# Peptides against a protein of PDB entry 5H65: the designs that were tried, part 15

Target 1, 294 residues: chain A of PDB entry 5H65
Amino acid sequence: QYLERTPLCAILKQKAPQQYRIRAKLRSYKPRRLFQSVKLHCPKCHLLQEVPHEGDLDIIFQDGATKTPDVKLQNTSLYDSKIWTTKNQKGRKVAVHFVKNNGILPLSNECLLLIEGGTLSEICKLSNKFNSVIPVRSGHEDLELLDLSAPFLIQGTIHHYGCKQCSSLRSIQNLNSLVDKTSWIPSSVAEALGIVPLQYVFVMTFTLDDGTGVLEAYLMDSDKFFQIPASEVLMDDDLQKSVDMIMDMFCPPGIKIDAYPWLECFIKSYNVTNGTDNQICYQIFDTTVAEDVI

## One batch from the design tools (peptide; aimed at target 1 L107 K125 K129)

Design b1_p20_2_s3 (made by RFdiffusion4, then SolubleMPNN; from b1_p20_2 with D2E H12L R15K A17E)
Fold by OpenDDE base, seed 4:
Structure b1_p20_2_s3 (fold): chain B 294 residues (1-294), chain A 20 residues (1-20)
Amino acid sequence: as target 1 above (294 residues)
Amino acid sequence: SELDVDEVLEYLEKKREEQL
């Protein structure tokens, strides 16, 4: 994509929608805290929501653990089941269902686990040893996804979430429709279960200044801008540090803006109507800054 | 107490051996 560089002063005078290539300094940005900038975005309804905190997940899984696995739902053609009883005072029962591939139990690295009554800690530990984990509960006739407020799929350290608004959940047996029961592609799992996957995105507002003008540009990006996946950043300290370093480089604290590096990026303008008020807004798109920094 | 992840893994391995 080629666009001629346009000064901000010229852009500010033009009608939307248009696309621009700009060179500007990052005067400021918000939110300042990385964790506040990572959101979940629905590609269908466009709802932005917060990534659930561990505490929130603990509550959900704790509640799920109060339910007893239905013995009638154990050991189907799709999965083999085993129930463990914890050695605590309550004797919590945890059902683990090992999803089979064409009737055969796969290797751990290819195996999807369905878990009833597991804690967040247990689920996370399992996800590090197996391909993936789905927290489930016993439904009326089949296993069901536990709660869309929690991840529908955990692979390694990545928590995959679904949109409550757009999803129409189907029972776990619908995983039978998947031809490949080894890789457990999140989108395929979601489709089988009637889930609209949410996308991790960096959501930030940049104040850009090129000396001719100042404008605010909205950033909503999953993995291109920083060349760091938003889906992984919350679980990786090194990635967090990298993002922070990038932002500090473009907007260094305690230094005058005259010394700031130039940022080259693409922005698109668009019209926003709020009641009787019409305004032009700007969004960053198709921009990678990491290549210039790293 | 928590579920022993190693036991879960061992269980799978055992069951796999039985099916082969």
Scores: peptide ipSAE 0.707, ipTM 0.972, DockQ to the pose 0.859
OpenDDE base, seeds 1, 2, 3, 5: peptide ipSAE 0.707, 0.707, 0.706, 0.707; ipTM 0.972, 0.972, 0.971, 0.972

Design b1_p20_2_s4 (made by RFdiffusion4, then SolubleMPNN; from b1_p20_2 with S1T D2E E13K R15K A17E)
Fold by OpenDDE base, seed 4:
Structure b1_p20_2_s4 (fold): chain B 294 residues (1-294), chain A 20 residues (1-20)
Amino acid sequence: as target 1 above (294 residues)
Amino acid sequence: TELDVDEVLEYHKKKREEQL
């Protein structure tokens, strides 16, 4: 897919849709804060959502902790269950369900936990010791996913979210459909539970200037542009620093644009209709900048 | 207080040993 370089002034005069290779300086970008640039994107309905804040998750899990685990739903063919009671005045009950593989409990690093009544802190700690954790609640006849506003799967420090609009949740026993109950691939878990997984994406607007013209280009990328997964960046300080470093390199503060480095990008134009207004927009695609930095 | 993660791990370990 070789494209010749096209100056921005020429691109701005052309009809959409088209693909271009450009060389331009990053005059500015929005949003400036990294955490604001990371969003959740549904591949089906294409809605962009904010990544829930820790405070939001705390509320959800606190609410879940007010419900008592149903004793009738413990110890099935799918999982072994144990209830712990906290030593606080309320005596919070936390049910931990250890998912079995062919009737046998796998190693901790292969084991999926289903948690009822756990706090965010507890869940996060457990996810670092076990393969993964699913926050659940007692339904009428089976365990169910707690809330799609919270992660449906936590693996290590990665929180996997599902789309409320597109998902049709199924009970936890549907995990039985998985042949391998040791790897716990997020997409497989999502499929079993009727979840449309959301994708972490970097969402930014770049103002590009090559001296011939100025163009705003939209970036929506999961892991290619920075060679850093958007799914991991919020939980890793080093990755955050890396992204910040990259952005500072291309758009250094306190320096004139003439001294900015050149950025090579692929952009595509597309038409957007907003009521009676038709405008041409641009999106960055198939572009990696990290190769120049790392 | 919070759930003791080490207790959960130990419980899991014990249960695995029992099944083997």
Scores: peptide ipSAE 0.705, ipTM 0.971, DockQ to the pose 0.864
OpenDDE base, seeds 1, 2, 3, 5: peptide ipSAE 0.704, 0.704, 0.705, 0.704; ipTM 0.971, 0.971, 0.971, 0.972

## One batch from the design tools (peptide; aimed at target 1 F35 V51 M220)

Design b1_p21_1 (made by RFdiffusion4)
Pose (drawn by RFdiffusion4):
Structure b1_p21_1 (pose): chain A 289 residues (1-273, 279-294), chain P 21 residues (1-21)
Amino acid sequence: QYLERTPLCAILKQKAPQQYRIRAKLRSYKPRRLFQSVKLHCPKCHLLQEVPHEGDLDIIFQDGATKTPDVKLQNTSLYDSKIWTTKNQKGRKVAVHFVKNNGILPLSNECLLLIEGGTLSEICKLSNKFNSVIPVRSGHEDLELLDLSAPFLIQGTIHHYGCKQCSSLRSIQNLNSLVDKTSWIPSSVAEALGIVPLQYVFVMTFTLDDGTGVLEAYLMDSDKFFQIPASEVLMDDDLQKSVDMIMDMFCPPGIKIDAYPWLECFIKSYNVTQICYQIFDTTVAEDVI
Amino acid sequence: SIEGDLAKQIQKFDEEPDYDR
C-alpha cells in the first residue's frame, strides 16, 4: 500500500544517519573469493578476525600430539578417561575424556568429549558421533584448553572460537559449574572456561546501481540475508553452493548489468568519524529458494 | 563509534590481496 523506493541519487545528497528503502542492481561485489566473506567478530571488543585455516589448525593439533597425556589428570569425578596407543605416528597417544552428568555418562549425542593428541579429522568424526569436542592439553594441575587459536568447542558443523584479547582462560574443572552435562550450550561452555565467544558474520561490500546513482553498501550479518548461518557455511558444502548460487544470481560474471535482477533492500547511512552505508532488515532468501 | 570502527576494519580487508584456503 505505501511501498515506495528512494533513488540512490537522492540518498547521496543527504546527511547521515538515516534509513532508506531502495531497489538497485548489484553491479559488483567484494570479496571475489566468497570464502573470504566469513569473518569472526568479538561482541566485547568489536574486533574482526580471520577464521583459522585447516593448515593452521593442523599445526596446532600435530603440536598437541607431541605432548604426553598426564596420568594424574585421568579419571576424575567430572570425566572417565581412556588412552589409545598408536603405530607409525611418532609414538602419539590419544586421550579421550568422557564427561559425566552426575557421575553417569549420558547418551553419546549428549556426551561431551575432551581430547588430547587428536587430529582435526578425528575431532570432526567424533563431533558427528558425540555431542561435542573440546581440544585439551595436560596442564600443571588440571586439563586446559589446547589453544585459543583453535576452536574451544566443536559442536556439529560449528567450530566455536573465542577472543584472545577479551578472554580470561580457566581450566577444565570449571565445567563442573554448568547447570547440566547434557545440553552443552556453547555460550554456557564459554562462560565456564572464561572465554568470550566470537561471532561468525558474512562481511561483503556491495556496489549498488539503480541507474540514478552508484553507492557502496556493506553486508554484515550472521544468518539473515542469505538465510544461511555464517557459523556453519565453512564446514558445509551445500551451504557454500547456496551462497555461490545467490551471488551468481544477483551478479553473474561476464553478462551485462541490464540482465541482472533487482535487489530490494533497506540501507542505513552513518558517519564513520565520510558517509558509509550498510544493509539491514533484508533477506534475499524469503522470495528466492 | 562502533559502526565507524567496523567500517574501517572492513575497508582494510577490502584492500588486502586475495589468498588461498
Fold by OpenDDE base, seed 5:
Structure b1_p21_1 (fold): chain B 294 residues (1-294), chain A 21 residues (1-21)
Amino acid sequence: as target 1 above (294 residues)
Amino acid sequence: SIEGDLAKQIQKFDEEPDYDR
């Protein structure tokens, strides 16, 4: 629906909920660091959480690497297994399971690897070579996902995470339910394993000023606002630079706000209740800024 | 082969120190 432009001073006087089209300058934004703005969002419980740091993942995989792969779970109808012992790492056992498609091993670029006992470095190297990797552990009767605090699927440089609260994990043999065992679509893998996948989102607070008033608007967006996926930005320096350039364009450092470009966007107001206090908040929606910059 | 590709990667792992520990 078409919305007429509304000045911020008028919006600030109105009750929520409403939708507005605005033209304003980006006076400031938080957080200033891009990596702090990228979060994981659950589409079911709506919890926002931090993306795990490399150090957190190192601990999880180090703990997993202390466990010996169960020989009884190797070489099933679903996968072929290869085991190696490290030479210079106190004889650590690592298992790699190659998922088969109808009993046949696929090509390396189409094969899903299940890794048991691998370090973060080893897993990342294998994901770059073989594309799709799932960290696993030996369960009582089957292989199981290692830990939802770590990625359930790594594809190239992309880490896919699941919600601990909403997921009901199923064993690895449930991958048999997938008809296509070559493309390894993250959502399909998640569904087969009982995982609710988390979504990468940009989370920012914009201070907007149109000369008539000032308001703070919340941004929670996966890929529309910057036309850059939040899921890829942390692992791609060029994408990070692109986002930084966009933000610097709208909010240039060392320059007065009078010289800032105008930002056109949609905002919606909503009520937030904290005890007896009612506050009106604003959220940016259905807005793309990259098209105006390129 | 996929097994050959894995073998090549494993050899590299054994040659490098484990910095994750």
Scores: peptide ipSAE 0.270, ipTM 0.825, DockQ to the pose 0.015
OpenDDE base, seeds 1, 2, 3, 4: peptide ipSAE 0.281, 0.196, 0.025, 0.030; ipTM 0.824, 0.779, 0.673, 0.664; seeds 1, 3 fail the geometry check

Design b1_p21_1_s1 (made by RFdiffusion4, then SolubleMPNN; from b1_p21_1, 12 letters changed)
Fold by OpenDDE base, seed 3:
Structure b1_p21_1_s1 (fold): chain B 294 residues (1-294), chain A 21 residues (1-21)
Amino acid sequence: as target 1 above (294 residues)
Amino acid sequence: SVEGQLAKQIDELNAQPEVEY
């Protein structure tokens, strides 16, 4: 949509809600660390959550590894099961369930593995060798997703998470409803298992200055602003560098703001009420920054 | 509003100490 450019000084005087096109310099932003700007967002309840770090996942999977796979749940029409006993003192049991397509095991690059009792390291190794991995546990009558605090699906280096509040988990056998048991589309897997998938989003606060005024605007975007998926950036050094380069371009350290490039973007205003206090907030929307850094 | 709820969450997140991954 076309909007005329509005100076920040004029925007600051207007009531919300409204939409604006602006041209301003990025005086500063927070958080400064990229990894801290990546969050998980539920499209239904709109809760923002931190992305679990390796330490968090280690704990979850270690706890899961204390549970013994139920022999009664092995080798169904849906999957073939293989059990390993670790050579360590505890003799931990690890079950890998290979999901079949129409009774036949798919190619390794198309195969979904259900992992029961695996450590984070083991799961990651398997996800790098096979198409997809779901951490599971033995339920009463079927395999079940291990924990929504951990990824419900791992594909390569991508961790897919679900919302604990909005999800109504169903057992693993519900994967039978999927006609295509080779591609393992995350949304399809989520739907089959009753999971509301969380969305990776960049969450930042921009301080914008056009010389007429200063305002703070929030950025919450998944893949448009940087033209980089938030879902991939944490696990890709090149993508991280790209985002860092973009941010450094707009807000170069050690340089005066007068030398900063102009950022053109759309912002929307809205009212926020905290008890008796009412404030106007601003959010960046429908904006893509050009990568003109060569 | 949804935006307002998100804004509050973002403010809360920004107020938290930096966490290293």
Scores: peptide ipSAE 0.364, ipTM 0.845, DockQ to the pose 0.831
OpenDDE base, seeds 1, 2, 4, 5: peptide ipSAE 0.363, 0.358, 0.360, 0.362; ipTM 0.844, 0.843, 0.844, 0.844

Design b1_p21_1_s2 (made by RFdiffusion4, then SolubleMPNN; from b1_p21_1, 12 letters changed)
Fold by OpenDDE base, seed 5:
Structure b1_p21_1_s2 (fold): chain B 294 residues (1-294), chain A 21 residues (1-21)
Amino acid sequence: as target 1 above (294 residues)
Amino acid sequence: SVEGELAKQIEELEKQPEVEF
C-alpha cells in the first residue's frame, strides 16, 4: 500500500504501532565496524547471537581433537573413513569420513566430508577443496555433530550455524534420509540432523534526522537493504567494501550533515515495555538503498 | 512482541564496548 511521506516530528508524536515512509539524513549509525553489525538470528526463538570468532572455534576444535575417533564407527554404509596421525608430540588422530551416495563415492566437488579431530585450519583447508564439511565426534553408537557452538556445516568460506535452544540433535546416520547426497543444501542437512539453522543478519541502529526531528531506528536485515547477503559479507572483501561505500555515502566522515544525501525508507513503530516504562521503538523495513548507489 | 524482544537484545548489545578484532 502506498504511504505518503511523513515528517519525523509528526511521527514522534504518534502512538504505535504504525508504518511510515520517511525521507531523512543518516546522522550517525552504530556499530561503526561492519563485522560488529553481523549477527546470527534464530527464526524460531528470535535470539540474537554473536558470530563466533576464530579464537572461539579454535578452542572448540582443539577440545574435539583431544578425543580419539572410535574405530567401531568407521566405514559404514553411509561413509568411507580415512584415519591419519599427526606428527606432533601428541600424535593426534584425525578421521575424515567421505559420505557416499547410494554406496558410491561422489565427485570431490559434491562430496560431504565428516571431520573428526581436525583443527580449524585443517577443516578450512578441506572445506576449500571439498565444498561441504561437517565437524563431528564419536558418539556412543554413531557419529554425532561436534558442537552447535561451531558450524554444523562449512561450505567453502560459509559457516552455517544452528540454534542451541531450538535444535534437537540427531545422529549422523540420519543423513540417510536425504535422497540426494550430492547437493548438500544447508536447510536439508539441518533438517536431517534436527538443527534449526541460524540466519545471518545485519543489525544496526540508525539515527535519522530530517530537520524536523531526530529518531533512532533499528535495521535488522539479511540481504535486502544492501542487496548483499549478511551470510557472505564477513568472508568477502569486495562485499565489505561495498557496504562500507554505501555507509560512507550516506554518512560521510568529515562532512557536515547539511551535505549528507537524503535517505528514503520505510519505518514501523512498535511498543516496548521495560517494567513500568513504555517506549516506542522504530524499525526499518522493506527498504533497499543499494539501487541508489549504483 | 518479536520486535520488542529484538529491540531489547539490540540495546543490550549496544551497551557493550566496541572491540576491534
Scores: peptide ipSAE 0.232, ipTM 0.722, DockQ to the pose 0.767
OpenDDE base, seeds 1, 2, 3, 4: peptide ipSAE 0.226, 0.194, 0.214, 0.220; ipTM 0.720, 0.696, 0.707, 0.713

Design b1_p21_1_s3 (made by RFdiffusion4, then SolubleMPNN; from b1_p21_1, 13 letters changed)
Fold by OpenDDE base, seed 1:
Structure b1_p21_1_s3 (fold): chain B 294 residues (1-294), chain A 21 residues (1-21)
Amino acid sequence: as target 1 above (294 residues)
Amino acid sequence: SVEGQLAQQIDALNAQPEVEF
């Protein structure tokens, strides 16, 4: 629906909730570092959480690698298993289970691997070579997802995460419910395994100034605002550069705000209560920025 | 509200020091 442009000074005087169209300059934003702006959001419980760092994943997979694959769980109707022993002093066992489609092994570009005892490096190598990888462990009666603190699915450079709070994990044999065992759609995998997928989101706070007033507005967006997926940006230097360029365009360092371009966006106001304290907050919505917006 | 919950989380995140390298 069409909204008339409203000056910030007028907005600041109005009660929430309301929606506005504004034209303002981006005086400043937080966080300044892009990697700190990318979070995981649960669509069910609405928790925001950090994207695990490489170091975090290293620890998780290293711990998983201390566990020996259960021979009894190898070679089922769902998957064929191959075991490797590392050449290190401890002789770590690594199991790779190749998921079959109707009893037939798919091509490598369609194959889902279940990995036990793999390091982050090994898993990443396999995810680049094959279509999809799920880190798993030997459960009591079946393979199980290793840890929701790690990706439940890795496809190339994309790490798919699940919500610990909202997920009720099911064993790997539940992948049998998938009719197509070649495409490995993340949402389908998640559903089969009882996982609530987390969404990558950009989370930023914008300080907006139109010359009549100053307003802070939150940005939480997955792919609309920058026209760049938050799910891909952390693993793609070019996408990171693009976001940085956009932010530098709207908020150029070392120059006065008078020279900043105008940003047109939609914001919504809402009430936030904390005890006796009442606050009106603002959030950017339904906004896409373009380089030609000046 | 969902918005309120998100606002609180975002504020908490903003209160954290930025990492500079």
Scores: peptide ipSAE 0.331, ipTM 0.821, DockQ to the pose 0.664
OpenDDE base, seeds 2, 3, 4, 5: peptide ipSAE 0.294, 0.274, 0.295, 0.242; ipTM 0.805, 0.790, 0.800, 0.772

Design b1_p21_1_s4 (made by RFdiffusion4, then SolubleMPNN; from b1_p21_1, 11 letters changed)
Fold by OpenDDE base, seed 3:
Structure b1_p21_1_s4 (fold): chain B 294 residues (1-294), chain A 21 residues (1-21)
Amino acid sequence: as target 1 above (294 residues)
Amino acid sequence: SVEGELAKQIEEMEKEPEKEF
């Protein structure tokens, strides 16, 4: 669908909802810090959540580590279990469950670990050497996901989170429904466990100025706008630098706006009602900014 | 083997200080 460019002054006079193609300068944006712009979004209930900090995860895993693994839940048809007794911390028990593929243990790079009683550090170390890790706890009759406040799946440096509001957790044995137990697709794991996966999104507010008018536009995007996954950016310094470079290109510090590059994007207007007040808001959509224009 | 890899990782982790609870 082709949209002609519309000046901001014209857009500001129109009723919502509508879609527009615009060409404007990025006068300013918020938040300024990249870390603050990355959120978790539920595609079902649309709740935005903060990405948990390391300290938050430490607490969750420390609490989990206070519970002793249930021996009766070890060594099932789904997984083989090993108990590691730490030399430190008064001999803490960590259960590591190796998920089998059709009764056979896969290679480490294909293996999903279920970890019970592990610290964040231990889990992260193991996730770097195995395909993926699910933090678990002993339930009444089966292993269960530890806590939706923590990742339900860790693959390398990527933490996959689920929505507490929308998820109806199922026990670990539901992983049996997965045909392929060597390629651990996060969405498939989530589905098996009754998890509604959260999406990493960039959340920013852009102040756009085309010389005819100024409007504020909301950006919520996972990977299109920057061509960088929001899920990876927090764990990759090079990706962070790339995003920073892009933002600095469009909104360079220390120079006048007249020298700013033009940003071409699509925006949609929508109505927001807050009590008796009706407001028209704008959101950027279906927009990709090219890298290497610096 | 996955068990061998785990053993290796455990050995490495045991050489590092653990966070206290």
Scores: peptide ipSAE 0.506, ipTM 0.875, DockQ to the pose 0.015
OpenDDE base, seeds 1, 2, 4, 5: peptide ipSAE 0.504, 0.507, 0.504, 0.504; ipTM 0.873, 0.874, 0.874, 0.874; seeds 1, 2, 4 fail the geometry check

Design b1_p21_2 (made by RFdiffusion4)
Pose (drawn by RFdiffusion4):
Structure b1_p21_2 (pose): chain A 289 residues (1-273, 279-294), chain P 21 residues (1-21)
Amino acid sequence: QYLERTPLCAILKQKAPQQYRIRAKLRSYKPRRLFQSVKLHCPKCHLLQEVPHEGDLDIIFQDGATKTPDVKLQNTSLYDSKIWTTKNQKGRKVAVHFVKNNGILPLSNECLLLIEGGTLSEICKLSNKFNSVIPVRSGHEDLELLDLSAPFLIQGTIHHYGCKQCSSLRSIQNLNSLVDKTSWIPSSVAEALGIVPLQYVFVMTFTLDDGTGVLEAYLMDSDKFFQIPASEVLMDDDLQKSVDMIMDMFCPPGIKIDAYPWLECFIKSYNVTQICYQIFDTTVAEDVI
Amino acid sequence: SEEQLKNQELKKMAEKLDEDP
């Protein structure tokens, strides 16, 4: 009834901060390599970070495999422990600690594992069969998180990361403070270990063109615009294909802008200290499947 | 202050979106 759209030339003449409903074509976008759009964002210090690569994580987990699990930290009231020996793996030993709920191991889909000396591949397989996995190492007096460079929790396809700057790391026995040992809410796990969780976000720069003007607008969201979780997309081939197809739909490579579909959205202007723009309250996924 | 910091970090990262990691 009162749906009206503001041309870009009118927006460029105005001061910030304001909000606009617009319709424009996506002339171009960054990043050209779409995997680079997935960033980690700390809600406490507002710092943006790259997600560690497989090679980065392999280095951490292989380095963890050189250390011997400490027998003194095995079989507590919090967890049962089991050590596996290996062959042709530089004498590697794998410790898996099964976390109990009131002195009883829960079902595998509610059971959290702590693992010393495991590979990324093994941890991913364990994450399918069990509730979740925390990479750990034998500290002086207690089990401790392996490294904040690696995920503090792998749950399903989500690798949860914490902020190195904002976190004050606590040892594993502090998991006793969790209300139960079956729900394993990631924020609750992070609080018990003194970790400030990072948030996954899609970060992209859109060049919008409606024929009256041109404008650069940022995309920064976790799951609204694509209706694809940023927290799952790096570990899910189907979600990656969906992102590829949506961006190929709005901005197909090689063909002209005349043939592109229109992008209906809101944008907000703001002062940085020059005026910048950002997409908000917008989803392409509701009308596109 | 926090909103500005967040916006500055977003702009700074956006400038590097096509750089090799």
Fold by OpenDDE base, seed 5:
Structure b1_p21_2 (fold): chain B 294 residues (1-294), chain A 21 residues (1-21)
Amino acid sequence: as target 1 above (294 residues)
Amino acid sequence: SEEQLKNQELKKMAEKLDEDP
């Protein structure tokens, strides 16, 4: 429904919850660095998590590489396996399993790889040549996902993560339930493996000022606010530049706030209880700023 | 067979990782 503009001074005096349309200047925002604003959000338990850094992933994959692939789990009806010993790094054994579609190996651009003992670098190289890669380990009776602290699915440069709290992992053979073994839709893969996929989100705090008052509003958004997917921004320099340009436009460095452009957005108020203290907080919703920049 | 050829090709692609880490 249509909302009339409300000045911040009026909003600050009202009880929550309510929805408002506002026009304000972005005095400041946190965090300043884009990489710090991208988080992982669970749609089920609603916890926010940090996106793992390369260093974290390196450790996970190094640990995984200490385990030898089980020969008994190679070459099933679901996948064909190839194992080799690296010439370097003390003869590390790496196993790659090529998932078949109805018993037939698909083309590389349609093929899902399961990898045991691979490094982050190796996995990334494979993800550029094949449709998707899943880091796995040898379980007791079947291959299993390596670790939910690492991506459960890598497609190109996109890392898909799952929620440790909400997921109930199933073995790799559950991929048999997928009728389409060529497109490898992340949600379908997650469902088959018992994974609750995490969502990439932008998380920021905006300090808004319309001259009548100052208000802090929380932003949690996946792809609407900037019209840029949070899932892609970390791996795409052009998208990063675009977000930076948008933020610089609304909050330009080196000039006074009087010269800042006006930001029109929707905010909702809500109550937060901390012990005996009740605080009113604000969140930006249903707002797109990219259209105003063009 | 066509499948065997594909298998060989795909496996060779993966093995190149050892040559170019």
Scores: peptide ipSAE 0.100, ipTM 0.772, DockQ to the pose 0.012
OpenDDE base, seeds 1, 2, 3, 4: peptide ipSAE 0.104, 0.060, 0.094, 0.036; ipTM 0.771, 0.751, 0.778, 0.698; seeds 1, 3, 4 fail the geometry check

Design b1_p21_2_s1 (made by RFdiffusion4, then SolubleMPNN; from b1_p21_2, 12 letters changed)
Fold by OpenDDE base, seed 4:
Structure b1_p21_2_s1 (fold): chain B 294 residues (1-294), chain A 21 residues (1-21)
Amino acid sequence: as target 1 above (294 residues)
Amino acid sequence: SSEQQLLQSLEEYSRKLDDEP
């Protein structure tokens, strides 16, 4: 789509909804900390959630590790099970279920693991050796997803989360519905298990100034703006540095705004109703800044 | 450690799977 550039002063006078192309300086942005800008967004209910901290996950997996795997749920047509007993005082039982493809165990790089009783550390290490890992627990009749507060799927360093509000969890045997059990696509896994997957998004508020006016616009973007996936940034120091560099470039500390570079972007206006008050808000869309930096 | 033992066992198992036709 092509839009002519519109000055902010003109935009501020117009009714919503509309789309604009603008050229402005990034006067300021919030939050300043990158990790605070990364959220989980539900595409269905649109709830924004914090990405769970490692400490939160530790608690969840520690709790799961206190449960004994049900022997009756081991070694099904879907998976082969292996059990380990830790040498600690509690004698923790860890069950790893290797999901089979058409009754055959796949190669490690194609294999989905279901882990029962694993710690975060163990799970993370396994996710680097196998295609994917799902934390599970023994249900009444089948293995079940451990907790939607934890990832439902871990691929390498990427943690996939589901929406607690919108998901209707189904048992692990529903993975049988997947035709291909070597390519574990998160959306397919989610669908099979009744999960509405959450999306990693950068959520920031930009204060934009073009000299004619000042406008606050929200950024909610997964991978376009920085050309860096929000899903990966928290686990990659280099990606974090890249985002920081981009933000520092547009909003350099200790320098006056007159020396700031110009940012070209698209914004859309929309109406928000808060009780009796109607407010026009702005959101950045279809904008990539990384091409100017990288 | 228990973790190391588990991982070692899993790695060994994984290697066996990788070596199978």
Scores: peptide ipSAE 0.049, ipTM 0.681, DockQ to the pose 0.011
OpenDDE base, seeds 1, 2, 3, 5: peptide ipSAE 0.030, 0.047, 0.043, 0.041; ipTM 0.654, 0.678, 0.720, 0.707

